# Ledger of designs, part 79: peptides against a protein of PDB entry 4DOW

Target 1, 157 residues: chain A of PDB entry 4DOW
Amino acid sequence: TFSWVGRPLPNRKQFQQMYREICMKINDGSEIHIKVGQFVLIQGEDNKKPYVAKLIELFQNGAEVPPKKCARVQWFVRFLEIPVSKRHLLGRSPPAQEIFWYDCSDWDNKINVETIIGPVQVVALAPEEVIPVDQKSEETLFVKLSWNKKDFAPLPP

## One batch from the design tools (peptide; made by RFdiffusion4, then SolubleMPNN)

Design b2_p20_6_s4 (from b2_p20_6, 14 letters changed)
Fold by OpenDDE base, seed 2:
Order: C-alpha cells, then structure tokens, then sequence
Structure b2_p20_6_s4 (fold): chain B 157 residues (1-157), chain A 20 residues (1-20)
C-alpha cells in the first residue's frame, strides 16, 4: 500500500498533484518513506532483475479513473541489460555493483509507484575512483558512465 | 524486521538474472 506524505506541492500541471514524499507500507506493517531525489528498485517484467531509477517527481494523476499514484524517473541500466553485442565498448568487465546512467528518451519515464520494490543507495564516482567490494558496500550501486544505446560516455552534468 | 532484510527478501523472491 502506498500513501502520500504531506501536502501537495504548488504546481501548474493539469490533473496532477505533486508531492515530496510517499509512504510504502509492506506486509508486516512496516513503513518505508521515499522522497524525490532518492533512488529506487523497480520491479522487472516476468521475474527479471529489478530496474534502477532515480525519482524526479511524485504525483497523483487525476486524469485517470481512478486516480493513479505515479512517479517520473531517471533510468539507470545494469551491464547485463545492455545488448551483448555492445558490451565490449566498455573495454572492461564491470563489477555487479556498477550501473549506468541511461541517456536516452525512448523509454517511458513514468511509472506506477506500485512497481517500487524499495529504496537503494546509488553513489556517483569519478572514473579513477575504485568501486569498493567489501561486505558493507555490497548493497550499494555505483555509477561512473552514461549509456546512450550507442556508446558509453562520461556522466552528464 | 530490518528494512535491509525486507529488501533482500523481495530481491530473492522469484527474481532471475537475465542477459539482454
């Protein structure tokens, strides 16, 4: 179950109420609060490994009946989500913790909040910085580069 | 229950790693 936290933010978008924070209530009754700007895991299709995204906006879509709780996101991709024929362009074998900023607009960046599995930690690194492999950092994802379906590039500003 | 433990359970619940 998902519910909005706080009052709607001022906005001029038709049929939308924007929010800063949403509450996710899970089966055991525990609650997780997720805010705009945080990173989340999104359910994959057909039991595929979860997608990674950064929350850009949280909004209620009043144009739908019934109204839907939605989010606008910036997508990231895992190395294994990149076509096999293109992976060699990275020039190295990345650790499982590395993800890439998806620098394309062909993917729908609107999601239903019901697809959110939970929050995840994502850390941006410079190319020369080493991704830690210790147990404390196993749950953290790291991003150094972007992917635009053609090549890898430095992170966007 | 620990939040991290809950997330781990969700990730382990019928999730497969695929190559694209």
Amino acid sequence: as target 1 above (157 residues)
Amino acid sequence: KDILAILKEKLLENVTVLEF
Scores: peptide ipSAE 0.028, ipTM 0.602, DockQ to the pose 0.030
Fold by OpenDDE base, seed 5:
Structure b2_p20_6_s4 (fold): chain B 157 residues (1-157), chain A 20 residues (1-20)
Amino acid sequence: as target 1 above (157 residues)
Amino acid sequence: KDILAILKEKLLENVTVLEF
């Protein structure tokens, strides 16, 4: 179950009420609060790992009937989501914890909040920084580069 | 339930390789 936290934020988008925070109630009754700017795991398709995304906006879409709780996101991609034929462009074998900023507009960046699995920690690193690989940090993902379907590049500003 | 344990499991589960 998902519910808005706080009052709607001022915005000029018709039929959309903007929010800063949403509450996710999970099966055991506990609650997780997720805010704009945080990173989340999004439910993937069959036999696929969850997608990784940064929350850009949280909004109720009043143009739909019934209204839908939605989010706009910045997508990240896992190495194994990149086409096999292009993985060699990285020039190295990345650790499992590395993800890439998806620098394309061809993906729909609007999601239903019900697809959110939960929050995840994402840390940006400089290219020369080493990604720590230990059991204590296995839940943390790291991003050094962007991927634009053509090549890898330094992270956007 | 430990949410971190669930998240770790989701991150580490077997996955089919995606193509664009």
Scores: peptide ipSAE 0.028, ipTM 0.589, DockQ to the pose 0.032
Fold by OpenDDE base, seed 3:
Structure b2_p20_6_s4 (fold): chain B 157 residues (1-157), chain A 20 residues (1-20)
Amino acid sequence: as target 1 above (157 residues)
Amino acid sequence: KDILAILKEKLLENVTVLEF
């Protein structure tokens, strides 16, 4: 289950209460707190690999009945989510840990918080930096480039 | 069971080696 942590943030959007932090309660009773600005894994479709996203906003949408706990996210894409016909544009074979900043607006960036699997570590690297591949960093994802459905580019500022 | 172990299990239940 999901519950808000702390007081609503001041905002001018009626029926949309904004929050800084949300709490995930897991089966064993333990709790995971996730804040705006952190990276999360989002439930994939039909056992596909989870989506990766950065939390931009956490808000309760009171316009819906019942009110929904929602998030606005910045999407990332895995290499295998990129069309086969476009993958050659990278010019290299990326490691499995590499993800790309999704620089498009065609994918809805609003999600239900119930689709969040949990937090994930994402590290930004310069293009010349080597992605480390070791057991200790196996669950860490790395981003060097953006993808805009046409080509790869340096990360946005 | 620690939080990290639970997260790993959730990942394993929702991860397959598939191309999109």
Scores: peptide ipSAE 0.029, ipTM 0.608, DockQ to the pose 0.030; fails the geometry check
Fold by OpenDDE base, seed 4:
Structure b2_p20_6_s4 (fold): chain B 157 residues (1-157), chain A 20 residues (1-20)
Amino acid sequence: as target 1 above (157 residues)
Amino acid sequence: KDILAILKEKLLENVTVLEF
């Protein structure tokens, strides 16, 4: 289950109440707090590998009845999500932990918070920095570049 | 309580790696 943490933030968006933090309660009674700016795994379609996203807004959508707990996200893509015909543009074989900033607007960036699997660590690296592939960092994802469906580019500012 | 173990279970169970 998901519940808001704290009071709504001031905003002028119609039918929306914005929040900074949400609490995810797991069956064993433990709780995970997720904040705007953190990274999360989103449930994939039909048993596909989870999507990676950065939370940019947390809000309750009052236009729906009952109101829905939602998030706006910045999507990332895994290398294997990039079309086979375009992968050569990277010029290298990335490690499994590398993801890419999705620099396109064709994906819906509004999600229901119920699709959040949990938090994930994402670390931005400079192009010259080596991605560690240790067991210690197996669950950490790394981003160096963006992908805009045409080519790879340095991360946006 | 092991939150990481729970997350790993959600992540790995019934998840396939596909190429697009």
Scores: peptide ipSAE 0.028, ipTM 0.602, DockQ to the pose 0.030

Design b2_p20_7_s1
Fold by OpenDDE base, seed 5:
Structure b2_p20_7_s1 (fold): chain B 157 residues (1-157), chain A 20 residues (1-20)
Amino acid sequence: as target 1 above (157 residues)
Amino acid sequence: SEKIKEDIKEMEEKFKKALE
């Protein structure tokens, strides 16, 4: 169950009410509040790991019937989501915790909030930085580079 | 890049506080 937290933000978008925060109720009865700017795991396809995304906007889409709670996101991509034929371009075998900033516009960046599994921690590192041992939590993801379907590059400015 | 790094850094700090 998802519910808006707080009052709608002022905006000029027709049929959209924007919010800063949403509440996710988990099966055990606990609640998790997720805000714009945070990173989340998104339900993947069958037998696939969850997608990773940064929340850019939270909004109720009044153009749909019934209205839907939605989000706009910046996608990240896991190494195994990159085509096999292009993985060699990285020039190294990344750790399982590494993700890449998806620098393309071909993916739909609008999601239903119901696909959100929960928050996730993402740490940005310089390309030359190594993942610290004390921060090698399985739940923490790391981003060093972007992926634009052609090559890997430093994160966009 | 710097803006993204700053944004992520800010979120990292928030996560650290939330996990305490």
Scores: peptide ipSAE 0.026, ipTM 0.537, DockQ to the pose 0.022; fails the geometry check
Fold by OpenDDE base, seed 3:
Structure b2_p20_7_s1 (fold): chain B 157 residues (1-157), chain A 20 residues (1-20)
Amino acid sequence: as target 1 above (157 residues)
Amino acid sequence: SEKIKEDIKEMEEKFKKALE
């Protein structure tokens, strides 16, 4: 179950109410608050690992019946989501913790909040920085590069 | 949710394996 936290933000979109934070109620009764700007795991396809995304907007789409709680996201991609024929372009074998900023507009970046699995920590690193392998970073994902379906590139500003 | 927990757990396990 998802519910909005706080008052709606001012916006000019007629059928959209924007929010800064949403509350996710888990089956065990606990609640997790997720805010715009945080990184989340999104439900993947069958037999696929969850997608990684950064929340850009949280909004209720009043144009739909019934109204839907939605989010706009910036997608990240896992190395294994990159076509096999293109993986060599990285020039190295990335650790499992590395993800890539998806620098394309072909993916729908609007999601239903119900597809959010939970928050995840994502840390941006310079290309020369080493991804930590200590226990404290076991749950942390790292991003160094972007992927635009053609090649890898430095992270966008 | 249970699904979320399972997915996170799976990712954590993969991370651990990669660090070994």
Scores: peptide ipSAE 0.022, ipTM 0.555, DockQ to the pose 0.043; fails the geometry check
Fold by OpenDDE base, seed 4:
Structure b2_p20_7_s1 (fold): chain B 157 residues (1-157), chain A 20 residues (1-20)
Amino acid sequence: as target 1 above (157 residues)
Amino acid sequence: SEKIKEDIKEMEEKFKKALE
């Protein structure tokens, strides 16, 4: 169950009410608050790990009946989501914790909030920095590069 | 929302700084 936190933010988008925070209620009754700017895990397909995304907007889509709680996101991509034929372009075998900024606009960046599994920590690193693989950081994802379906590159500004 | 725009820019700057 998802519910808005706080009052709608001022905006000029027709049929949209924007928010900065949403509350996710878990089955055990606990609640998790998620804000714009945070990173989240999105429900993946069968036999696939969850997608990773950064929340850009939280909004209620009033064009639908009933209105839908939605989010606009910046996608990240896992190494295994990259086509096999192009993985060699990285020039190294990345750890499981590494993700890549998806620098393409071909993916729909609007999601239903109901697909959100939960928050996740994402840390940006310089290319020369080593991704820590230990008990302390195993729950953290790391991003060094972007992926634009052609090659890997530095993160966008 | 202007606040949202500011937040996203802040996050982008954070990433940029991490690459330095």
Scores: peptide ipSAE 0.007, ipTM 0.419, DockQ to the pose 0.029
Fold by OpenDDE base, seed 2:
Structure b2_p20_7_s1 (fold): chain B 157 residues (1-157), chain A 20 residues (1-20)
Amino acid sequence: as target 1 above (157 residues)
Amino acid sequence: SEKIKEDIKEMEEKFKKALE
């Protein structure tokens, strides 16, 4: 179950109410609050592994019947999601914790909030910084580069 | 949550296997 936190923000988008925060209730009854700007795991189709995304906007789409709770996201891609034929372009074997900023517009960046599994920690690093691999960072993902379906590039600001 | 932890661990395991 998902519910909005706080009052809607002023905006010019007709039939849309913008929010800064959403509350999700999980199966054990506990509540998790997620805010715009945070990173989340998104459930894939056909029991695929979760996608990684940054929340850009949280809004209720009043144009739909019934109204839907939605989000606009910036996608990240996991190394295993990159085609096998292109993986060599990285020039190295990435650790399991590394993800890449998806720099393409071919993916729909609108999601239903019910597809959100939960929050995840994502840390941006400079190319020279080492990704820590230990028990403390086991649940943390790291991003150094972007991927545009053709090649890898430095992270956008 | 436990579900989140399980999902992350599962992804990490798959990544390790694919890179080995």
Scores: peptide ipSAE 0.021, ipTM 0.513, DockQ to the pose 0.049; fails the geometry check

Design b2_p20_7_s2
Fold by OpenDDE base, seed 2:
Structure b2_p20_7_s2 (fold): chain B 157 residues (1-157), chain A 20 residues (1-20)
Amino acid sequence: as target 1 above (157 residues)
Amino acid sequence: DEEIKKEIEELEKKFEEALK
């Protein structure tokens, strides 16, 4: 289950109440607080690997009946999510921990918070930095580049 | 927030298989 933390932020968006933080209560009863700016795993389909996203906004959509808790996100893509015909454009074989900033607008960036599996650590690296591959870093994802469905590019600021 | 960081790390371990 999900519940808002704190009071709604002032905004001019009709039917929307914005928040900075949400509380996620998982099946074992434990609670995790997730804030705007943090990274999360989003439920995939058909037992596929979870999607990776950065939380940009947290809001309740009062226009829906009943109201839904939602988030606006910046998407990231895994290498295996990129079409096979385009993967060669990277010019290297990335480690499994590497993800890419999705620089396209064709994906809906609004999600229901119920699709959030949990938080995940994402670290931005310079192109010259090496992605560590060890047991300690297996839970961490790394991003160096963006993907715009045409080519790879330097990571945006 | 270091406390949140620790909680996140613990949760990440639970989803390690999902990342693979």
Scores: peptide ipSAE 0.026, ipTM 0.585, DockQ to the pose 0.034
Fold by OpenDDE base, seed 4:
Structure b2_p20_7_s2 (fold): chain B 157 residues (1-157), chain A 20 residues (1-20)
Amino acid sequence: as target 1 above (157 residues)
Amino acid sequence: DEEIKKEIEELEKKFEEALK
């Protein structure tokens, strides 16, 4: 169950009420608050790991009946989501914790909040920084580069 | 925010297998 936290933000967009924060109530009764700017895991397809995304907007879509709680996201991709024919362009074998900023607009960046599994920690690193590979860092994802379906590049601002 | 940090850590542990 998802519910809005706080009052709607000033917004000029028709049929949309924007929020800064949403509350996720899980089965054990506990509540988790997720804010714009945080990273989240999104339910993946069958036999796939969850997708990784950064929340850029939280909004209620009043154009739908009934209104839907939605989010706009910046997608990230895992190395194994990149086509096999292009993986060599990285020039190295990344650890499982590495993800890449998806620098394309071909993916729908609007999601229903019910697809959110939960928050996840994502740490941006400089290209020369080493990604720690240990039990402590296994729960944290790391991003160094972007992927634009053609090549890898430094992270955008 | 320490509260948010704790929530994130708890979830990350819960979904550790999903990240592997």
Scores: peptide ipSAE 0.024, ipTM 0.583, DockQ to the pose 0.035
Fold by OpenDDE base, seed 5:
Structure b2_p20_7_s2 (fold): chain B 157 residues (1-157), chain A 20 residues (1-20)
Amino acid sequence: as target 1 above (157 residues)
Amino acid sequence: DEEIKKEIEELEKKFEEALK
């Protein structure tokens, strides 16, 4: 179950009410509040690992019947989501915790909030910084580079 | 914000299995 937190933000979009925060109730009965700017895990396809995304906007789409709770996101990709034929372009074997900024516009960046599994910590690092791989930090994801379906590059500014 | 970071980290533990 997802519910809006707080009052809608002023905006110029006719059929959209924008919010800063949403509340999700999980199976253990607890409530988790997620805000714009945070990173989340999105349901994968069947046996696929969850997708990683940063929340850019939270909005209710009143143009749909019934209205839908939605989010606009910046996508990230896991190394194993990159085509096998292109993985060698990285020039190294990344740790499992490394993800990449998806620098393409071919993916729909609007999601239904019901696909959100929960929050996840994502830390941006400089190329020279070491990614910790101990058990204590295994749930944290790290990003150093972008992927634009052609090559890897430094993160967008 | 270190407080926010720690709070997020704590909440993230609930979803550790989802990362596997």
Scores: peptide ipSAE 0.027, ipTM 0.574, DockQ to the pose 0.031
Fold by OpenDDE base, seed 1:
Structure b2_p20_7_s2 (fold): chain B 157 residues (1-157), chain A 20 residues (1-20)
Amino acid sequence: as target 1 above (157 residues)
Amino acid sequence: DEEIKKEIEELEKKFEEALK
């Protein structure tokens, strides 16, 4: 179950009520608050790993009937989501914890909040920084580069 | 909120299987 936290933010977008925070109630009754700017895991397809995204906006879409709780996200991609023919462009074998900033606009960046599995930690690193591989970092994802469907590039600021 | 922070950390550990 998802519910808004706080009052709607002032905005000029018709039919959209924007929020800073949403509450996710899980099976054991506990509540997790997710805020704009945090990273989340999004439900993937059958037998697929969850997608990774950064929350950019949280809003209720009043244009839909009934109104839907939605989010706008910045997508990240896993190495295995990149076409096989282009993976060599990275020039290295990335660790499983590495993800890439998806620098394209061809993907719909609007999601239903019900597809959110939960929060995840994503750490931006400089290219020269080593991705740690230990128990403390196993649940953490790391991003160094962007992917624009043509090549890898330095991470956007 | 430290309690929420701890809860998030615990939840992230549960995602380990989903990420591997």
Scores: peptide ipSAE 0.024, ipTM 0.566, DockQ to the pose 0.034

Design b2_p20_7_s3
Fold by OpenDDE base, seed 5:
Structure b2_p20_7_s3 (fold): chain B 157 residues (1-157), chain A 20 residues (1-20)
Amino acid sequence: as target 1 above (157 residues)
Amino acid sequence: DKEIKELIKEMEEKFKEAQK
């Protein structure tokens, strides 16, 4: 179950009500609040691993019948989601915790909030910074570079 | 990869109710 938190934000978009926060009711009866700007895991297709995304906008799409709770996201990709033939371009074997900023427009960046699995911690690092691989950081994902389907590059400004 | 898989599995189970 997903519910909006707070009052809708002022916006200029017709048929859309924008929000800053959404509430998810989880299996133990507790509630998780997720805000714009936070990172989430999104259900993969079929039995594929979840996708990683940053929430950019939360909105109810009134043009749909019935209205749908939606989000606009910035996608990230895991190393294993990158084509095998391109992985060598990284020049190193990344730790499992490393993800990459997806710098392409070919993916639809609008999702239904029902596809959100839950929040996840993502930390941006400079290229020279070391990714910790200890047990203490096992729940954190790290991003150093972008991927544009052609090559790896420094993160966008 | 095992650590990430375990985290994902835990989260999927934890938030199963939200998917209904």
Scores: peptide ipSAE 0.044, ipTM 0.670, DockQ to the pose 0.038
Fold by OpenDDE base, seed 1:
Structure b2_p20_7_s3 (fold): chain B 157 residues (1-157), chain A 20 residues (1-20)
Amino acid sequence: as target 1 above (157 residues)
Amino acid sequence: DKEIKELIKEMEEKFKEAQK
């Protein structure tokens, strides 16, 4: 179950009520709060790993009947989601924990909140910084670069 | 890679109710 936390934020978008935070009620009855700006895992297609995204907006879409709880996200891509023919452009074999900022607009960035699996930790690193391999980092994803379907580039500010 | 897979699986199970 997903429910909004707090009152709607003031905005000028017709048919959209914006929120700062959403609550997920999990199996044991406890609640997980997710805020705008946090990173989440999104349910993938059948037999596919979950997608990684940063929450940009949380809103209720009143243009739909019934209204839907939605989010706008910034997508990230896993190395294995990049076409095989272009993976060599990275020039290295990335660790499994590395993801890339998806710098394209061809993928719809609107999702239903019900597709959110849960929060995940994502840390931005400079290209020269080494991705740590320890217990603290085992549950953390790291991003250094962007991918724009043509090449890898420095991470956007 | 296996560590990430395990984490994902745990999250999927943990938040299963929220997705219903």
Scores: peptide ipSAE 0.041, ipTM 0.667, DockQ to the pose 0.038
Fold by OpenDDE base, seed 2:
Structure b2_p20_7_s3 (fold): chain B 157 residues (1-157), chain A 20 residues (1-20)
Amino acid sequence: as target 1 above (157 residues)
Amino acid sequence: DKEIKELIKEMEEKFKEAQK
């Protein structure tokens, strides 16, 4: 189950209550807190690998009946999610830990929080920086570039 | 990457538990 943490933030969006933090409660009673600005794994379709996203907004959509807990996200894509015909544009074989900023508007950036699997660590690197291979980085994803379905580009600020 | 796969598997299990 999911529940809001703290009081709603002041906003002018009709039928929306915004929050900074949400609590994910598991059946064993344990709780995972996720905040705006953090990165999460989102459930894929048909048992596909989870998507990676950065939480931009957390809000309750009061326009729906019943109200739904939602999030606005910035999507990231894995290298294997990029069409095979376009992968050569990277000019290198990336490590499995590398993901790319998805710079397209064709994906809906609104999700139901119930699709959140859990938090994940994502670190932005400069193009010249090397992705570390150590025990500390084994569970960490890294981003250097963006992908806009046409080509790779420098990471936006 | 084995480490990432294991992490994803763990998170997926937690997801299933949270959805029950």
Scores: peptide ipSAE 0.047, ipTM 0.669, DockQ to the pose 0.038
Fold by OpenDDE base, seed 3:
Structure b2_p20_7_s3 (fold): chain B 157 residues (1-157), chain A 20 residues (1-20)
Amino acid sequence: as target 1 above (157 residues)
Amino acid sequence: DKEIKELIKEMEEKFKEAQK
């Protein structure tokens, strides 16, 4: 079950109520609070690996009947999700924890909140910084570059 | 990738019983 935390934020958009935080309730009664700006795992299709995304907006879409709890996200991609013919452009073999900012508009960035699996830790690094591979970083993903379907580039400012 | 698979598995198990 997903429920809004707090009152709607001031906003001009008709038929939309924006929120800062959402609560995900687990069967054992525990709750996970997820805020705008945090990173999450999104359910993949047909038992595929989950997608990684950053939450940009949380909102209830009143244009739907009944209203739906939605989010806008910034997508990230894993190296193995990049076409084989383009992987050489990175010029190195990335560690498993590295993901890339998806700098394209061809993917719909609106999701239903019920597709959220849970939060995940993502850390931004400079290109020259080394990605640590240890027990502390086992559950942490790292982003250094963007991918725009043509080439890799430094992260957007 | 083994490390990512383990992370995903742990997250899926943790939130498996989420009341959505």
Scores: peptide ipSAE 0.037, ipTM 0.656, DockQ to the pose 0.036; fails the geometry check

Design b2_p20_7_s4
Fold by OpenDDE base, seed 3:
Structure b2_p20_7_s4 (fold): chain B 157 residues (1-157), chain A 20 residues (1-20)
Amino acid sequence: as target 1 above (157 residues)
Amino acid sequence: DEEVKKDIKELEEKFKKAME
């Protein structure tokens, strides 16, 4: 179950009400609050690995009947989601914890909030920084580069 | 608060296992 937290933000788009935070009700009765700017795991297809995304907007789409709770996201990709023929462009074997900023507009960045599995920790690192490898870091994802379907590049500013 | 933290940790651990 998902519900809005707080008052809606000033209306920027017709038929869309913007919010800063949403509440996710867990099966044990506890509540997890997720805010714009946080990273989340999105349900994969056919029991595949979840997608990683950063929330950039939370809104209720009044153009739908009934109104739908939605989010706009910035996608990230895992190394294994990159075509085999292009993986050599990285020039190294990344750890499983590394993800990449998806710098393309060919993917729909609008999702239903019901597809959100939960929050995840993502840390941005400089290209020269080393990704930690330990028990505590295994639950944290790291991003150093972007991927635009052509090549890897430093993260967008 | 503590229960919420436990749920988040459990979720992250499940994700870790899924990525292995």
Scores: peptide ipSAE 0.060, ipTM 0.678, DockQ to the pose 0.039
Fold by OpenDDE base, seed 1:
Formats: C-alpha cells, structure tokens, sequence
Structure b2_p20_7_s4 (fold): chain B 157 residues (1-157), chain A 20 residues (1-20)
C-alpha cells in the first residue's frame, strides 16, 4: 500500500494536492519512504525489465473519482529499449549499468504510484568518466547521455 | 558486465517480489 507522508504542499493546481514524500508498505511490514527527486523502478510490461524514472512530483489527482495517488516523472531508457536500427549511433557498447535520459515528450510522464517497484540509485557522469564496476556500484545505474529518438546527446544541464 | 547485469536484475526482482 501507498500513503502520503506529511501535509499537502501549497500549490495552485486545481484538483491536485502535492506532497514531498510517499510511503510504501511492503509484504514484511517494513516501510520504504520515497521522496521527490529520487529515482525509482516502474513496473514494466510483460517480459520487460522495469522502467527507470526520476520522480518530479508526487500528487493526488482529485479530478479522478476516486482520487488517485500519482507521480510525474522524467523517463530514462535502457539501451535495449532503443530501436535496433539506431543503437549503432552510440558508437560503443554500453555497460549494463548505463541508462539514457529520455528527451522526448511522446511518453506520458504521469504514473500511478502503485506501479512503483522501489527506489534505485542513478548517478550522472560526464562523458569522459568511466562507469565503475565493483561491489559498491553493481546496483547503481549511470547516465551520461540523452536520447531523443534521433540521436544521442550530452545530458541536459 | 554480465555479472553486473545479473546483479541489477536480482535487485529488480527483489523489489518486485517485495511488493507482491
């Protein structure tokens, strides 16, 4: 289950109550708190790895009946999510830990919080920085570039 | 690289299972 942490933030968006933090209650009774700005794994489609996203907003959508707990996200894409015909544009074989900032607006960036699997660590790197492969970083994803369906580009500032 | 991929997958499965 998911529950809001704290009081709604002041905002002028009609039918939306915004929050800083949400609590996930998992099977063993423990709780995981997720905040705006953190990266999360989102439930993928059948036989597909979870999506990666950064939480931009947490809000309750009061326009729906009943109200829904939602999030606005910035999407990231895995290399294997990029069309086969365009993967060569990267010019290298990326490590498994690399993801890309999705620089397109064709994807809906609103999700139901119930699709969140859990938090994940994502680190932004400069293009010249080497992605470390050790015990400390094996569970960490790294982003160097954006993908806009046409080509790869440096990360947005 | 393959080992890292497996570890990430394991983490993903762990989270998924925890929410089921």
Amino acid sequence: as target 1 above (157 residues)
Amino acid sequence: DEEVKKDIKELEEKFKKAME
Scores: peptide ipSAE 0.047, ipTM 0.545, DockQ to the pose 0.034
Fold by OpenDDE base, seed 5:
Parts: C-alpha cells; structure tokens; sequence
Structure b2_p20_7_s4 (fold): chain B 157 residues (1-157), chain A 20 residues (1-20)
C-alpha cells in the first residue's frame, strides 16, 4: 500500500495535490519512504527486468475517479531495452550496471505509484570514469550517456 | 517481485548515504 507523507505542497495545478514524499508498505510490514528526486524501480512487463526512473513529481490526480496516486518520472533505459540493431552504436559492451538517460518524449512519463517496486541507487559518472564492479556496488546503477532512439550522447546538463 | 524487493532496504540505505 501507498500513502502520502506530509502536507501537500503549494501548487497552481488544478485537480492535483503535490507531495514531496510517499510511504510504501512492503510485504514484511516495514515501510519505505520515497522522495521526489530519488530513483526507483518500476514494475516491468512479464519476464522483463524492472524499469528505472527518477521521480520528478508526486501527486494525487483528483481528475480521476477515484483519485489516483501518481508520479511523473524521468525514464532511463537498460542496454537490453535498446533495439538490437542500435546497440552497436555504443561502440562498447557495457557492464550490466550501466543505464542510459532516455532523451525522448514518446514515453508516457506519468505512472501509478503502485507500479513502484522500490528505491534504487543511481550514480551519474563522467564518460572517463570507470564503473566499479564489485560486490558492494553491484546493486548500484550508473549512467554516463543519454539515448534518444537515434544515438548515444553525453548526459544533458 | 519478491526477489527485487529483497534488497530494497539495503538499496535505500545506500542511496541515503550517497545523497549525504
């Protein structure tokens, strides 16, 4: 289950109440708090790895009946989510920990918070920085480049 | 996904430390 943490933020958007933080209750009964700006794993399709996203906004959509708890996100893509015919454009074989900033607007960036699996650590690196591959960092994802469905490029500012 | 959720607490802690 998901519940809002704190009071709604001031905003001018009709039918939307914005929040900074949401509480996720998981199976063992413990609670995980997720804030705007953090990175999360989003439920993927059947037999597919979770999607990776950065939370941009948390809001309750009052235009829906009943109101829905939603988030706006910045999407990232895993290398294996990129079409096979385009993967060679990277010019290297990335480690499994590398993800890419999705620099397109064709994907809906509004999600239901119920699709959130949990938080994940994402670290931005300069192109020359080496992605560490050790047991302590194996759960951390790293981003160096963006992907715009045409080519890879340095991360946007 | 139970397998993914297994390490959520650890990931959250790591993230918090990285953001400090």
Amino acid sequence: as target 1 above (157 residues)
Amino acid sequence: DEEVKKDIKELEEKFKKAME
Scores: peptide ipSAE 0.030, ipTM 0.616, DockQ to the pose 0.032
Fold by OpenDDE base, seed 4:
Structure b2_p20_7_s4 (fold): chain B 157 residues (1-157), chain A 20 residues (1-20)
Amino acid sequence: as target 1 above (157 residues)
Amino acid sequence: DEEVKKDIKELEEKFKKAME
C-alpha cells in the first residue's frame, strides 16, 4: 500500500499533483518513507533481477481514471544488461555491485509506484575508487560511470 | 524505528540474493 506524505507541491502541469514523499506500508504494518532523490528497487520481469532507479518526481496522474500514483525515475543498468558486443568498452570486469547511469531517453522513465520493491543504497564513486566486494557490501550498489548505448563516460553532474 | 530498520534489512537481504 502506498500513500502520499505531505501536501501537493505547486506545479504548472495539468492533471498532475507533485509530492516530495511517499509512504510504503509493509505487511506487518511498518511504514517506509521514500523521498524524491532516493534510490529504489523496481520489480523486474519474470525471473529477472530488479531494476535500480533514482526517484526524480513523485506525482499523482489525474489524467487517468482513477488517478494513479506515479514516479519519474533515472534508470541505472547492470553490466550484464549491456550488449555483449559492447562490454569490452569498459576495459575491465566490474563487480556485481557496480551499476551504470543510463544516459539515454529511449526508456520510459515513468513508473507506477506499486512496482517499487523498496529503497536501496547507491553510492557514487570516482573512477579510481575501489568498490568493496565483501559480504557486507553486497547490499550496496556503486556507480562510477554512465552508459549511453555507445560508450561509457563519467557521471553527469 | 527498529521495525523499519528490520524491514529495510530484509529488503537488503532479498536484494543480495537477487544480485548473486
Scores: peptide ipSAE 0.056, ipTM 0.680, DockQ to the pose 0.038

